# Peptides against a protein of PDB entry 6MBK, part 30

Target 1, 240 residues: chain A of PDB entry 6MBK
Amino acid sequence: GFEMVNFKEEGFGLRATRDIKAEELFLWVPRKLLMTVESAKNSVLGPLYSQDRILQAMGNIALAFHLLCERASPNSFWQPYIQTLPSEYDTPLYFEEDEVRYLQSTQAIHDVFSQYKNTARQYAYFYKVIQTHPHANKLPLKDSFTYEDYRWAVSSVMTRQNQIPTEDGSRVTLALIPLWDMCNHTNGLITTGYNLEDDRCECVALQDFRAGEQIYIFYGTRSNAEFVIHSGFFFDNNSH

## One batch from the design tools (peptide; aimed at target 1 C201)

Design b2_p11_7_s1 (made by RFdiffusion4, then SolubleMPNN; from b2_p11_7, 6 letters changed)
Fold by OpenDDE base, seed 2:
Order: structure tokens, then sequence, then C-alpha cells
Structure b2_p11_7_s1 (fold): chain B 240 residues (1-240), chain A 11 residues (1-11)
């Protein structure tokens, strides 16, 4: 019912290949296809995860390292997904000097500086961990872990991470949701949830989409500041 | 393309 398309101004998105009706379940993604904290634990990262307090405490960082390990693995199940990710982002971690200067007149500058400092500190910490920790020896990152790699992975996770229930529904965990996260944003209501019975993410259509139209979803209520800091874009029609 | 991705709730 849909296909991935590179739209001129919006980059990659989903296009309907048939008419889709409002509230139709047009897209679902089983848990087994998700990149999760649990899949990170079950990967080559697992031994290090089990011994590093920061990876255990910060699921977003665990996902970032999972993403980097899978990117560096030619036979990774997630290679098709990873290849769809941007190589660079418009998030603050990629701001040039002129963009930072522009923000100096805004309250956002403090958040930008904090994000820079935190990311740099995390990189320095994990660089040392990767170089010295016994369980880092099998990581494909061992001899090729750069700040650019870390910045990319952190930005990828920051812009694409979701909370989903654990398999038993008792807690929440973090996930990247392949294919679904290619949907671009529009105003509306949340139309995605997690079906525990079928163990899958489910997305129903926000509105009618005709064959050939781009399929949009609502990412949730966000301020323009949150879009800039966490998504790297402004949404002109933001109703928040 | 990445944006602020929603928090999904159990259905």
Amino acid sequence: as target 1 above (240 residues)
Amino acid sequence: IPGLVPVLHAL
C-alpha cells in the first residue's frame, strides 16, 4: 500500500500506492524488526552493556551504540534500514559557527551548548571504554570510533527514538521503528500505538490518502524550540 | 526523514 520515495524538499518519505482511508491500519511493524534496547543487549554490544552503568542507565546511548555496531556490520539485519538514514542532520550537533551565532540571541543557545558539552563528554568517556574494556574487543567500532560516528548515532537516535512497551507490557523501553519512521510530520492526532497481542507497532491513517500522495503522521505536540533542538527543523504549521 | 518521533502507548 506504500513505497519509499525521495521527495525534493522533505527527503525520504512514504507514498501511497493505493487509496488509503482514514483510520485504516495501513502499516504495522513487528517487534522483531525493531532496533531496541533488548536487541542491543542481544547483540555484540551485550557483554559491554552488562558491565557499563551508562549504557544500562541511558537507553538512548545504548541504541546509539547498537546503531553504530550494526552499521559497521555488513551482514546486519538492519543494513537496509540504516542505509535509509540521513548521513547528516540539521540538529544542533551539526550547527556551523554562523548558525550558533544566530542562536546566541535566543534562549536556545543554552540548550545547544549543553547538548554539545554532553555529547563531547559522552564521546570521551566511551572512547576510553572502547579502548580499555575487555568486552569491547569484539565491537566493530574498536579501531574506528570517531566523534563524527558518535554524533551521527546520537542524532539518529535523538530524532527517531520511540517509547514502546516491553513484551510483557509491564514497562516501557526505547526503540527505533524501521519503515514507520520514514513518515514525515503533519498536524493531527497520534495514530500509532503498540498492539501487545500481536506484538507490533500499528499505524492507522490520519486522513484519506490517494494513490500517489505522501503519507504523513503526527509526531505529537511539540514547540518549535523542541523541533529545532530535538528534530532539527521548524514546522511552520505547528499548532502548539 | 527523522523528526520528533512519538511516544507509543500500549493499545
Scores: peptide ipSAE 0.044, ipTM 0.752, DockQ to the pose 0.114
OpenDDE base, seeds 1, 3, 4, 5: peptide ipSAE 0.043, 0.036, 0.030, 0.042; ipTM 0.757, 0.750, 0.720, 0.747; seed 1 fails the geometry check

Design b2_p11_7_s2 (made by RFdiffusion4, then SolubleMPNN; from b2_p11_7, 7 letters changed)
Fold by OpenDDE base, seed 1:
Structure b2_p11_7_s2 (fold): chain B 240 residues (1-240), chain A 11 residues (1-11)
Amino acid sequence: as target 1 above (240 residues)
Amino acid sequence: IPGLVPVKHAL
């Protein structure tokens, strides 16, 4: 129904290979394909995660380290996904001095400085952890953990993290959603949810798309798709 | 996917 295409200005996106109707379930991603806090715990990072309070408390940092470990692992299942990620981001952590100077006149400057300070502190903390913690010896990033690596991973997670339910639906957790997160943004409504019965992320078409058209989704106003676990996301399959 | 909006749960 779709294919990954490199669009010149928009980078990678999804293109329809057939006509897709509005509200049609055209894309789903099973939990097993997601990069989650749980997959991080079940990875080479698991032993360190179990001993580090910050990794346990901050799922976004756990995902960032999971992403770095998988990137550094040639045989990682997620290599095809990771290779599609941007090498740099238009996030505050990548702002040049002139951009920061411009922002000094805005309310955003406090948030930018906070992000810089927090990221630098986290890096310094985890650099020490990776160098000294016994469970860090198994990490493929042990000898190659730079601030640039950390900045990239944090920015990747910040721009792509989503809330999904746990397997039992009792809690929410964080996930990167391969393939789905390749959809570029357009104005509209959130059309992505999580089907607990089938244990998968599901995306329905925001509008009609013709064969050969780029498939867009709405990222929301402030968050990438918070899976609106809103009772109102029309999961056709949740009706029974 | 260039401009994913930073999620609130960032740094």
Scores: peptide ipSAE 0.027, ipTM 0.684, DockQ to the pose 0.089
OpenDDE base, seeds 2, 3, 4, 5: peptide ipSAE 0.026, 0.028, 0.027, 0.029; ipTM 0.681, 0.698, 0.679, 0.700; seeds 2, 3, 4, 5 fail the geometry check

Design b2_p11_7_s3 (made by RFdiffusion4, then SolubleMPNN; from b2_p11_7, 5 letters changed)
Fold by OpenDDE base, seed 4:
Order: sequence, then C-alpha cells, then structure tokens
Structure b2_p11_7_s3 (fold): chain B 240 residues (1-240), chain A 11 residues (1-11)
Amino acid sequence: as target 1 above (240 residues)
Amino acid sequence: IEGLVPVLHSL
C-alpha cells in the first residue's frame, strides 16, 4: 500500500500506492525488525553494555552505539534501514556559528548549549572507553570512532527514538522503528501504537490518502523550539 | 495499544 520515495526538500518519505482510508492499519513493524536497547544488549555491544554504567543508564546512548556498530558491520540486518538515514542532520549539533547566534535570542539556546556540552563529554568519555576497555576490542568502530560518527548517531537517535513496551509489557524501552520513521510530520493525532498481543508497532492512517500522495504522521505535541532541538526542523503550522 | 510518541532527546 506504500513505497519509500525521496521527496524534494523533505527527504525520504512514504507514498501511498493505493487509496488508504483514515484509521486504516496500513503499516506494522514487528519487534524483531526494531533496533532496541535489547537488540543492542544482544549485539557485539552487549559485553561492553554489561560493564558500562552510562550505556546501562542511558538507552539513547546505547541506541547510538548500536547504530554505529551496525553501520560499521557490512552484514548487519539493519543495513537497508541504515542506508536510508541521512548522512547529516539539520539538528543543533550541525548548526553553523550564525545559526547558533540566531538562537541566542530564543529560549532554545540553553538546551542547545547543553546538548553541545553533553555530546562532547559523552564522546570524550566513550573515546577513552573504546580505546581502553577490553570488551571494546571487538567493536567494529574500535579503530574508527570520530566525533562526526558520534554526532551522527546521537542525532539519528534524537530524531527517531520511540518509547515502546518491553516484550512482557512490564516496562518501557527505546526503539528505532525502520520504515515507519520515514513518515514525515504533519499536525494531527497520534496514530501509531504498540500491539503487545501481536508484538508489533501499528500505524493507522491519520486521514484519507490517495494513491500517489505522501503519507504523513503526527510525531506528537511539541513546541517549535522542541522541533528545532529534537527534530531538526521548524514546523510553521505547529498548533502549539 | 499504547500510543507511540517519539521520545525527546535528553542528554
């Protein structure tokens, strides 16, 4: 019912190949296809994860390292997904000096500076961990871990991470949702959920889409500042 | 089905 298309100005998105009705379940993604904290723990990163308290405490960083390890692995199951990700982002970590200066007049500036500081500190910490920790020796990024790598991974996770239930439904965890996260944003209601019985993400159509139309979803209630900081774009039609 | 909301990054 849909296909991935590279839209001008919007990047990759999903296009309907047939008419889709509002509330129609048009897209689902089983847990086994997700990049999760659990899949990170079960990967080559697992031994390091089990011994590093920051990876254990910060699921977003665990996902960032998982993404980097899988990107560096030519046989990774997620290569098709990773290849669809932007090589660079319009997020604050990629801002030029003039863009940062512009934000000095906004409420976002403190969050931007915090993001810069935290990301730099994390990189410095993990650079040392990767160089010195015994369980880092088998990581595919052992001899190639740059700030640019880390910035990219953190930005990828920042813009795409989702909260999902654990398999038993007892807790929440973080996930990247391949294919689904290619949907671009519009105003509306949340139309994606997790079906624990079928163990899958489920997305229903926000509205009627005709064949050939781009399929949009609503990412959630965010301020324009949050869109800039966390999604890398300004949404002019934001209702908030 | 719990609604999936993208989690805002907190570092």
Scores: peptide ipSAE 0.027, ipTM 0.694, DockQ to the pose 0.266
OpenDDE base, seeds 1, 2, 3, 5: peptide ipSAE 0.025, 0.028, 0.025, 0.027; ipTM 0.676, 0.685, 0.683, 0.680; seed 2 fails the geometry check

Design b2_p11_7_s4 (made by RFdiffusion4, then SolubleMPNN; from b2_p11_7, 6 letters changed)
Fold by OpenDDE base, seed 5:
Parts: sequence; structure tokens; C-alpha cells
Structure b2_p11_7_s4 (fold): chain B 240 residues (1-240), chain A 11 residues (1-11)
Amino acid sequence: as target 1 above (240 residues)
Amino acid sequence: IPGLVPVLWSL
């Protein structure tokens, strides 16, 4: 077993409530609990999705809007998950002037500026869509869609999106994986996969964890620049 | 189990 704990330096994470052995399947998340492009299509966003080329082409943006719609829906199934998400992020979209200055000497600065520019353009586009498109009338965002909303949703998806198979296994799609994405990062190997037979994400322990220890996972191979740009943190022990 | 890879945001 495990429990969600707010760790002083790392924020929310998972703590073992018993000894967990390496390679033990300790956590699984059925597809029905995931926020996916498919669940976005099947939500109140569905009609707009079906008519907007950008939503159709960019699953990450579809997830961002899905997240915003569900956040604005008091009865959303995902409210417990959404409430665990940060209200603000340390990603480039939230950088202060001084933080941007520190990056000016790095290759990351160009990607930061690109991210700002693209996000602003997307917001402007979708603001107009939400104001004018007939299928946007039923969205809970109709009367309140700010850049802050979009920045938050983009940052949430950016830091948490995963690629999973479609239900039939024929293609890949994007998903937010509740509970699992509470695991903080450590160096190691990928220990999470998708079990199509049981239609669930499955996570096995990277190492032995004792009762009371924080459970870490490996987020995959990333450069320090990629951690800054996409995860909002610098990983000192990064082996890449 | 096929590894899940976090996807970097493409803009």
C-alpha cells in the first residue's frame, strides 16, 4: 500500500505504507480513471472538438481544454485529481524576468521564447473560438477563459501527459494518469507500462521501498534543459 | 510491460 503525502521540498508524493519489493506491481490505474483525448471527445468538449482542427490535430491541447472544462465542473469525476494539481507551476510560462535572464546564456532560451509565443497565439485563437463558435456555448469556460486558465492547463498537461495505447491497441493517444503522476522523479528505468488485457496502467517498483519511504519513479531520459522546459525543475542527479 | 514514456509538449 501507499498514501499521498505532502513532502516539504517535493510537494505531493506517494509514501509506502508497507514494504514494497523491487518489480512488485504496487500501483495500477484503469483506463476509465484516466483523462484522455478520448474522454475529452466524450465530454462537453466533444462537439467543439469535432469542429476544431487544432483540437483534433493536437491531443495535448485537447487535454488542456478537457482539464479546464472538468475543473470548472463541480460534479466532475476528476475533481479529486484536479484538486491535487498545483495552482501554479515553475515551468517557463511562469518565469519571472530574472529567471528568464538566467536562461539567456543557455540554449533553452529559444525554446522558452517559442513556448511563450506559441502559447499566447493558441490562447488568442481559442479565446475567439470560445466566444464565437456555436459548440462553445455549453462549455463552462464560455464566460471566463483567461490566459491564466490556459497557461495553467497547458502547464498541467505539459508536466503530466503520457502516451498510452488506444483501447484497441491500434494507435497511441495522450493521457493524464491520476494517482500515478503523484510519484516524484528519481534516476532509474521506466517501470510503468500499459496492460491492454486488463486495460490499465501498471507501475512496478523501481527498487525496494520500506514502509514510510517515498516511492519514486523514473520519468524517462531527459536533458536538464528538457526538465526545465517541460517539468519545471532541475534534476541534479540527472544521468543524461 | 511496455514502458510509458512521458510526452514532451509540442507546440
Scores: peptide ipSAE 0.155, ipTM 0.794, DockQ to the pose 0.268
OpenDDE base, seeds 1, 2, 3, 4: peptide ipSAE 0.143, 0.143, 0.126, 0.129; ipTM 0.790, 0.790, 0.795, 0.774; seeds 3, 4 fail the geometry check

Design b2_p11_8 (made by RFdiffusion4)
Pose (drawn by RFdiffusion4):
Structure b2_p11_8 (pose): chain A 240 residues (1-240), chain P 11 residues (1-11)
Amino acid sequence: as target 1 above (240 residues)
Amino acid sequence: SSRFPIEKAVH
């Protein structure tokens, strides 16, 4: 019912190949396909996850390393997903100095500075950990772990991650949801939810989509400062 | 049945 298309404005997204009515359940993704903090713990990253306090406290950082470890694993279950991810992003981590300079004197620039400093600190910290700690000597990253790798990983997580209930429903966790996460954003209401009975992520159409029209979802009620810093885009006419 | 809402690109 849909195909991947490279749109000028939003980059790659989903386009309808048939008419899709509003409220139609048109997209579902089972839990098995998701990359989660739990799958990160049970992966080759597990030995380091158990020893490193930072990875235990910060599921988003855990997901970034999970993404890098699987990217560096030729036989990863998630290779189809990793190979279709973008190679670059428009998060401020990618901005030139003069591009950030336009934000001087604004409310938003402080968070740009924090993002930069946090990412650089994390890279330097984990570079040292990977090169020296025994619990990381079997990681794929020991051979090569560049700043570009880390910038890409945290950018992939921040622009795509989601909260979902745990498999039991009593807790929440962070996850990457393949296929569905290719939908771009428009104004509207959240129409994506997690179905605990079928154990899958389900998305109903936000609005009518005719064949040939791009399929959009509503990301959330986030400001343009949040969209730029964490999602890497500015949304014209953001009603929120 | 209810659903847990999912927002993309959370932080």

Design b2_p11_8_s1 (made by RFdiffusion4, then SolubleMPNN; from b2_p11_8, 6 letters changed)
Fold by OpenDDE base, seed 3:
Structure b2_p11_8_s1 (fold): chain B 240 residues (1-240), chain A 11 residues (1-11)
Amino acid sequence: as target 1 above (240 residues)
Amino acid sequence: MELFPIEQSVF
């Protein structure tokens, strides 16, 4: 087993409550617990999704609006998960002027400006859609949709979205994976997969963990620049 | 299929 713990340097993570062996299946998350493009389509957002070309074309934006709708819904199934998400992020959309100035001498500045411009443009577009589209009237965010809300949702998806198969395995879709995404990152091999037969995400242990140790996983090979732009951090021991 | 965090491509 494992438990959620707030670690001093890493923040929230998972701690082993017993000895776990390398390659042991210690964590699984059924599809029904995931926030996906499909669950967005099946939610209160569904009617608007069916009529908006951008929501249909960009699954990440669909997930962002799904997060906002569920956060604004007191009876949402995902409230326990949403409450574990950060209220703010270290991503470029939250950079102060001095942080942006520091990056002006780097290639990353172009990506930062692109994110600012595109996010602002998307917000302006969807603000108009939410105010004017008939299918937006039932959304819990109808009268409360700020740039800060959108920035938070975009940053949440940017840092946590994953590719998973559709239920029939014929296509790839996007998902937020509750519980699993609480694991902190280390170097190694990807040890998380999707089991289509049981319709669940499965994570096996990267190494042996003793009771009381933090459980780490490897998210994938990325440069520090990619982590800064998409995850808001540097990883000194990145083997990329 | 392997699962991992992916970048957000912004429009």
Scores: peptide ipSAE 0.037, ipTM 0.729, DockQ to the pose 0.215
OpenDDE base, seeds 1, 2, 4, 5: peptide ipSAE 0.033, 0.022, 0.036, 0.036; ipTM 0.701, 0.642, 0.705, 0.665; seed 1 fails the geometry check

Design b2_p11_8_s2 (made by RFdiffusion4, then SolubleMPNN; from b2_p11_8, 6 letters changed)
Fold by OpenDDE base, seed 5:
Structure b2_p11_8_s2 (fold): chain B 240 residues (1-240), chain A 11 residues (1-11)
Amino acid sequence: as target 1 above (240 residues)
Amino acid sequence: MPLFPIEQSVF
């Protein structure tokens, strides 16, 4: 019912190949296709994860490293997804000097500086871990872990992470959702949820789309995108 | 796209 298209101004997106009605379930992504904290634990990163307290405590960082490890793995299952990701982001970590100077007169500058400082410290920490920890020896990024790599991975996770239930539904975990996150953003309601019975992320159409139209979804706020586990879909009227 | 910052701890 849809196809991936590279739109000139918006980059990759989904285009309807047929008419799609509002509230129609047009897209679903099984758990096995998601990049999750659990998949990170089950990857080449697993041994290091099991011994590093920061990776264990911070699922977002675990996802960032999972993303980096998979990117550095030519045979990674997620290569097709990773290749669709931007090489750079319009996030604070990529702000130019002039942009930062402009923000100096605003309260936002404190958050920007905090993010820079935190990210730099994390990089320094993990650089040392990767260089010295025995379980880091098998990581494909062992000899190629730069700040630019880390900045990219962190920014990727910041812009794309989602909260989903664990397989047993007892807790929440973090996930990148391939295919789904290729839908470009529009204002509206969150029309994505997680179906625990079928163990998949499900997206229903925000509106009617005609064949040939780009399919848009409302991302909401990634940091607060709690997909209501038991109710299926979370409808939040957050305008962005 | 909107910014979705995440909290990052200092280590």
Scores: peptide ipSAE 0.035, ipTM 0.700, DockQ to the pose 0.046
OpenDDE base, seeds 1, 2, 3, 4: peptide ipSAE 0.025, 0.029, 0.022, 0.029; ipTM 0.664, 0.719, 0.664, 0.723

Design b2_p11_8_s3 (made by RFdiffusion4, then SolubleMPNN; from b2_p11_8, 4 letters changed)
Fold by OpenDDE base, seed 1:
Structure b2_p11_8_s3 (fold): chain B 240 residues (1-240), chain A 11 residues (1-11)
Amino acid sequence: as target 1 above (240 residues)
Amino acid sequence: MSMFPIEQAVF
């Protein structure tokens, strides 16, 4: 019902290949296709994860490292997804000097500096971990872990992470949702949820889309990585 | 894709 398209100015997005009606479940992504903290634990990163308190405590960092490890793995299942990710982001970590200078007299500068400082500290910490920890030896990034790598991964996660339930629904975890996160943003309502019964992320159409039209979704409050974690959270007239 | 910067957790 849709295809990935590079819209150039908008970057990658999804285009409808057929007419899609409002409230129609047009996109679902099973858990097994998600990049999650759990998939990180089950990857080559697992041994290090099990021994590093920061990775364990900070799921976003775990995802960042998971992303880096998978990027460095030619046979990674997520290579197609990773290749669609921007190489740079419009996050504070990528602000140019002029942008930072512009913010000097604003409260925003403190947030920018905080993020720079935080990210730099994290990088320094993990650089040491990667260099010294025995379980880092098998990581594909062992001999190549730059600040630029880390900045990219952190920014990727920052802009794309979502909270989803654990498989048993008892807790929440963080996930990157391939394909779904390729939808570009428009104003509207959250139309994405997680179906625990089918163990998948589900997205229903915000509006009617004709064949050939770009499909947009409302990201909602991306700043807190939220989307609806509830089975059957759809529009009133949705069959789900 | 829309970019929404967020604060990273501090350790």
Scores: peptide ipSAE 0.029, ipTM 0.654, DockQ to the pose 0.048
OpenDDE base, seeds 2, 3, 4, 5: peptide ipSAE 0.027, 0.025, 0.023, 0.023; ipTM 0.671, 0.643, 0.638, 0.634

Design b2_p11_8_s4 (made by RFdiffusion4, then SolubleMPNN; from b2_p11_8, 5 letters changed)
Fold by OpenDDE base, seed 1:
Structure b2_p11_8_s4 (fold): chain B 240 residues (1-240), chain A 11 residues (1-11)
Amino acid sequence: as target 1 above (240 residues)
Amino acid sequence: MSLFPIEQSVF
């Protein structure tokens, strides 16, 4: 019912290959296809995760390292997904001096500087961990862990992480949702949920889409500042 | 993109 297409201005998106009706379940992603904190724990990262308090406390960082480990693994199941991710982002971690200067007059500057500081500290900490921890020796990134790698992974997670229920539904965990996160954003209503019975993310169509049209979803109301800080872009049609 | 803004945990 859809295909991945690289749109010139929007990057990768989904295009309908047939007519899709509003509220039609057109996309679902089983848990086994998600990159989660749990999948990180079950990967080559697992032994290190089990011994590092920061990875355990910060699921977003666990996802970032999971992403880096899988990217460095030629046979990773998630290679096709990872290859669709941008190589660079417009998020604050990639801002040039002029972009930072523009934000100096806004409240967003504090969040930008916080991201810079936190990310740098995290990198320094984990660089040492990767170099010295016994369980890090098996990681495919052992000899190739740069700040550029880390800011990429952090930015990827920052822009794409989602809360989903745990398998038993008792609590929430963090996930990257392949294929689904290829949908570009438009105004509307949330049409994505998690089906615990079938253990999958489910997305229904926001509106009718004709064959050949790009499929958009609504990721929630954001201010332009929030888009910049969390997603790295301004949304012109943002009604907020 | 993320459905819900998730505050980044601070190190």
Scores: peptide ipSAE 0.111, ipTM 0.778, DockQ to the pose 0.099
OpenDDE base, seeds 2, 3, 4, 5: peptide ipSAE 0.058, 0.049, 0.046, 0.045; ipTM 0.768, 0.761, 0.766, 0.757; seed 3 fails the geometry check

## One batch from the design tools (peptide; aimed at target 1 I61 V154 M158 Q163)

Design b2_p12_3 (made by RFdiffusion4)
Pose (drawn by RFdiffusion4):
Structure b2_p12_3 (pose): chain A 240 residues (1-240), chain P 12 residues (1-12)
Amino acid sequence: as target 1 above (240 residues)
Amino acid sequence: SLIPVLRDYTPF
């Protein structure tokens, strides 16, 4: 019912190949396909996850390393997902100095500075950990772990990650949801939820989509400062 | 009932 298309404004997204009515369940993704903190723990990253306090406290960082480890694993279950991810992003981590300079004197620039400093600190910290700690000597990243790798990974997580209930429903965790996460954003209401009975992510149409029209979802009630810093885009006419 | 899937914007 949909195809991948490279749109000028939003980059790649989903386009309807048939008419899709509002409130139609048109997209579902089972848990098995998701990359989660739990799958990160049970992966080749597990030995380091158990020893490193930062990875235990920061699931978003754990997901970034999970992405990098699987990207460096030729036989990863998630290779189809990793190979279709973008190679670059428009998060401020990618901005030129003069592009950030336009934000001087604004409320938003402080968070740009924090994002930069946090990412650089994390890269330097984990570079040392990977090169020296025994619990990381079997990681794929020991051979090569560049700043560009880390910038890409954290940018992939911050622009795509989601909160979902745990398999039991009593806790929440962070996850990357393949296929569905290729939907771009428009104004509206959240129409994506997690179905604990079928153990899958389900998305109903936000509005009517005719064949040939792009399929959009509503990402959340976020400000443009949040969309730029964490999602890498500015949304015109953001009602929130 | 479905549990909303929320984008997480927690700073790294």

Design b2_p12_3_s1 (made by RFdiffusion4, then SolubleMPNN; from b2_p12_3 with R7K Y9F F12V)
Fold by OpenDDE base, seed 1:
Structure b2_p12_3_s1 (fold): chain B 240 residues (1-240), chain A 12 residues (1-12)
Amino acid sequence: as target 1 above (240 residues)
Amino acid sequence: SLIPVLKDFTPV
């Protein structure tokens, strides 16, 4: 077992409630609990998705809008998950002027500016879509779609989206994985896989964890610079 | 066998 805990320095994470052994399957998340491009298509967003080329072409944006729609829906199945998400992120889209100025001396500035420009353009596009498209009338965000909303959703997706197989395993799709994505990062090996037979994400323990210890996972081989740019993370002991 | 679940850090 595990529990969600707010750690002082790391924010929300998972804590073991019992001893967990290395390689033990301690966490699994069935597809039905995931926020996916497919669940977006099957939601109130579906009619708009079916008619908007950008939503269709960019699964990450589809997830962002799915997240916004579900956040705005009091009866959303994902409300408990959404409430665990940060209200703000340490991603470039939230950088203050001083942080941007600091990065001006680095190669990262180009990526930051790209994110700003792309996000602003996307927001402007979708603001118009939401205001004018007939299928947008059913969206709970119809009368409340700000840049801050979009920035938050995009940042949530950018920091948390995962590649998983489609149900038939023929393609890769994007998913937010509730509960699992509460695990904070450490160095190691990827210990999460998708079990198509059981149609679930499965996470095995990277190491032994004692009761009361925080459970960490390895997000993948990334430099700290890449984590800052894409996830806002900085891990002092990141060996990659 | 499990298909690795990979976090996608691709910017939007």
Scores: peptide ipSAE 0.233, ipTM 0.850, DockQ to the pose 0.898
OpenDDE base, seeds 2, 3, 4, 5: peptide ipSAE 0.142, 0.145, 0.154, 0.160; ipTM 0.788, 0.774, 0.794, 0.794; seed 4 fails the geometry check

Design b2_p12_3_s2 (made by RFdiffusion4, then SolubleMPNN; from b2_p12_3 with R7H Y9F F12V)
Fold by OpenDDE base, seed 1:
Structure b2_p12_3_s2 (fold): chain B 240 residues (1-240), chain A 12 residues (1-12)
Amino acid sequence: as target 1 above (240 residues)
Amino acid sequence: SLIPVLHDFTPV
């Protein structure tokens, strides 16, 4: 038992509606509910995906376009999920000039600049693809593909993309995990796994949570700088 | 056994 709650300082998160014990399986998300590279291939994006080498090579970009296409589709299955996503992110692509200047004193600046350059190049490339490729004509974003759209989509993916197995378990693919990714983050251990037999993501509680407490998850051991660059998160005591 | 679900920190 949990519920989505808007926390004043942390934004949307999950709150326990009952006592949850450490290691208790409290949340699971079937593959059918995930936004994956496979679901992108099976969507309106599929024809373009099958012909664009960058989409094929970069699953994260495929997810970004999948997210944009679904956002632009009023009848998308993922509309409820997409509507819970932030409209803006604390990622480098949203940094103001002063924030970038502050980072100039850090080693992170090179990664920030790289991200800016790559994102701009990708946008320019895909803008041309969307305008010229025959299979782009069916995309709901054809007449409305801005840098802001792309920046949002890639930031959404960068902050929320996860590695999961393919259905047959033979490969790793990328997925956005609705509901699960509503959990805010804390330091700890990875407590989410994929159950291939049941074809679902399974999350066990990192610790005991009492009814009314916010449920936190852990994405993995990273430096604060890496979290800022990739996820926009900062952990006060990330000693690992 | 569960396969760990890992956040992918690879930038675009």
Scores: peptide ipSAE 0.507, ipTM 0.927, DockQ to the pose 0.905
OpenDDE base, seeds 2, 3, 4, 5: peptide ipSAE 0.479, 0.419, 0.067, 0.037; ipTM 0.919, 0.908, 0.748, 0.673; seeds 2, 5 fail the geometry check

Design b2_p12_3_s3 (made by RFdiffusion4, then SolubleMPNN; from b2_p12_3, 4 letters changed)
Fold by OpenDDE base, seed 5:
Structure b2_p12_3_s3 (fold): chain B 240 residues (1-240), chain A 12 residues (1-12)
Amino acid sequence: as target 1 above (240 residues)
Amino acid sequence: PLIPVLHDFTPV
């Protein structure tokens, strides 16, 4: 159906290997393949999670630490996924001084400064936790937890986190969706849902794609400001 | 439908 390709301008994406029709279920990802708050709780991070109120309250931070722990684990199931993630991002946490100066003329500057401040504070807090908490002793990141690591994980989660239902459908949780999140964005309708019966994320084709064409999905309604702050890019064809 | 969620990392 599709293959991973590194496109020159767009980076990694999915390319159709056959003709795909509009509304065809071409991609599904079972829950067991997702990086979720639940998988974080069930990982080496679980003992610390159970003791840290911030990890419990902030699923996005739990995902960030889950990502860091799995990255530091050579035998992690998610290594193939993690290795496809960018090593750096174009998100505000990576902006150079000149880029920040440029943003001073925009409404985004306050959000950028907020992100810097919040991320730095979180790092300082968790650095202390990792150094002092008994349940942090077994974390593979204990001796290698830098601000750069945390910035990367936060940026990875911020750009890729999705809301999905819990297994029983009673609540929502956060997830990174491997393979699916490699699809690049285009205008259209949301074509991804969660099938609770089969316990999987399901993506149907937004349009007809021919063999050899890149498969695009719609990430949802976003302003250009939201793209900059949360995704690190402008979408010129954004209709919102 | 599944959408990317824009969650801010709140202050500690």
Scores: peptide ipSAE 0.048, ipTM 0.744, DockQ to the pose 0.258
OpenDDE base, seeds 1, 2, 3, 4: peptide ipSAE 0.044, 0.044, 0.038, 0.041; ipTM 0.710, 0.732, 0.709, 0.699

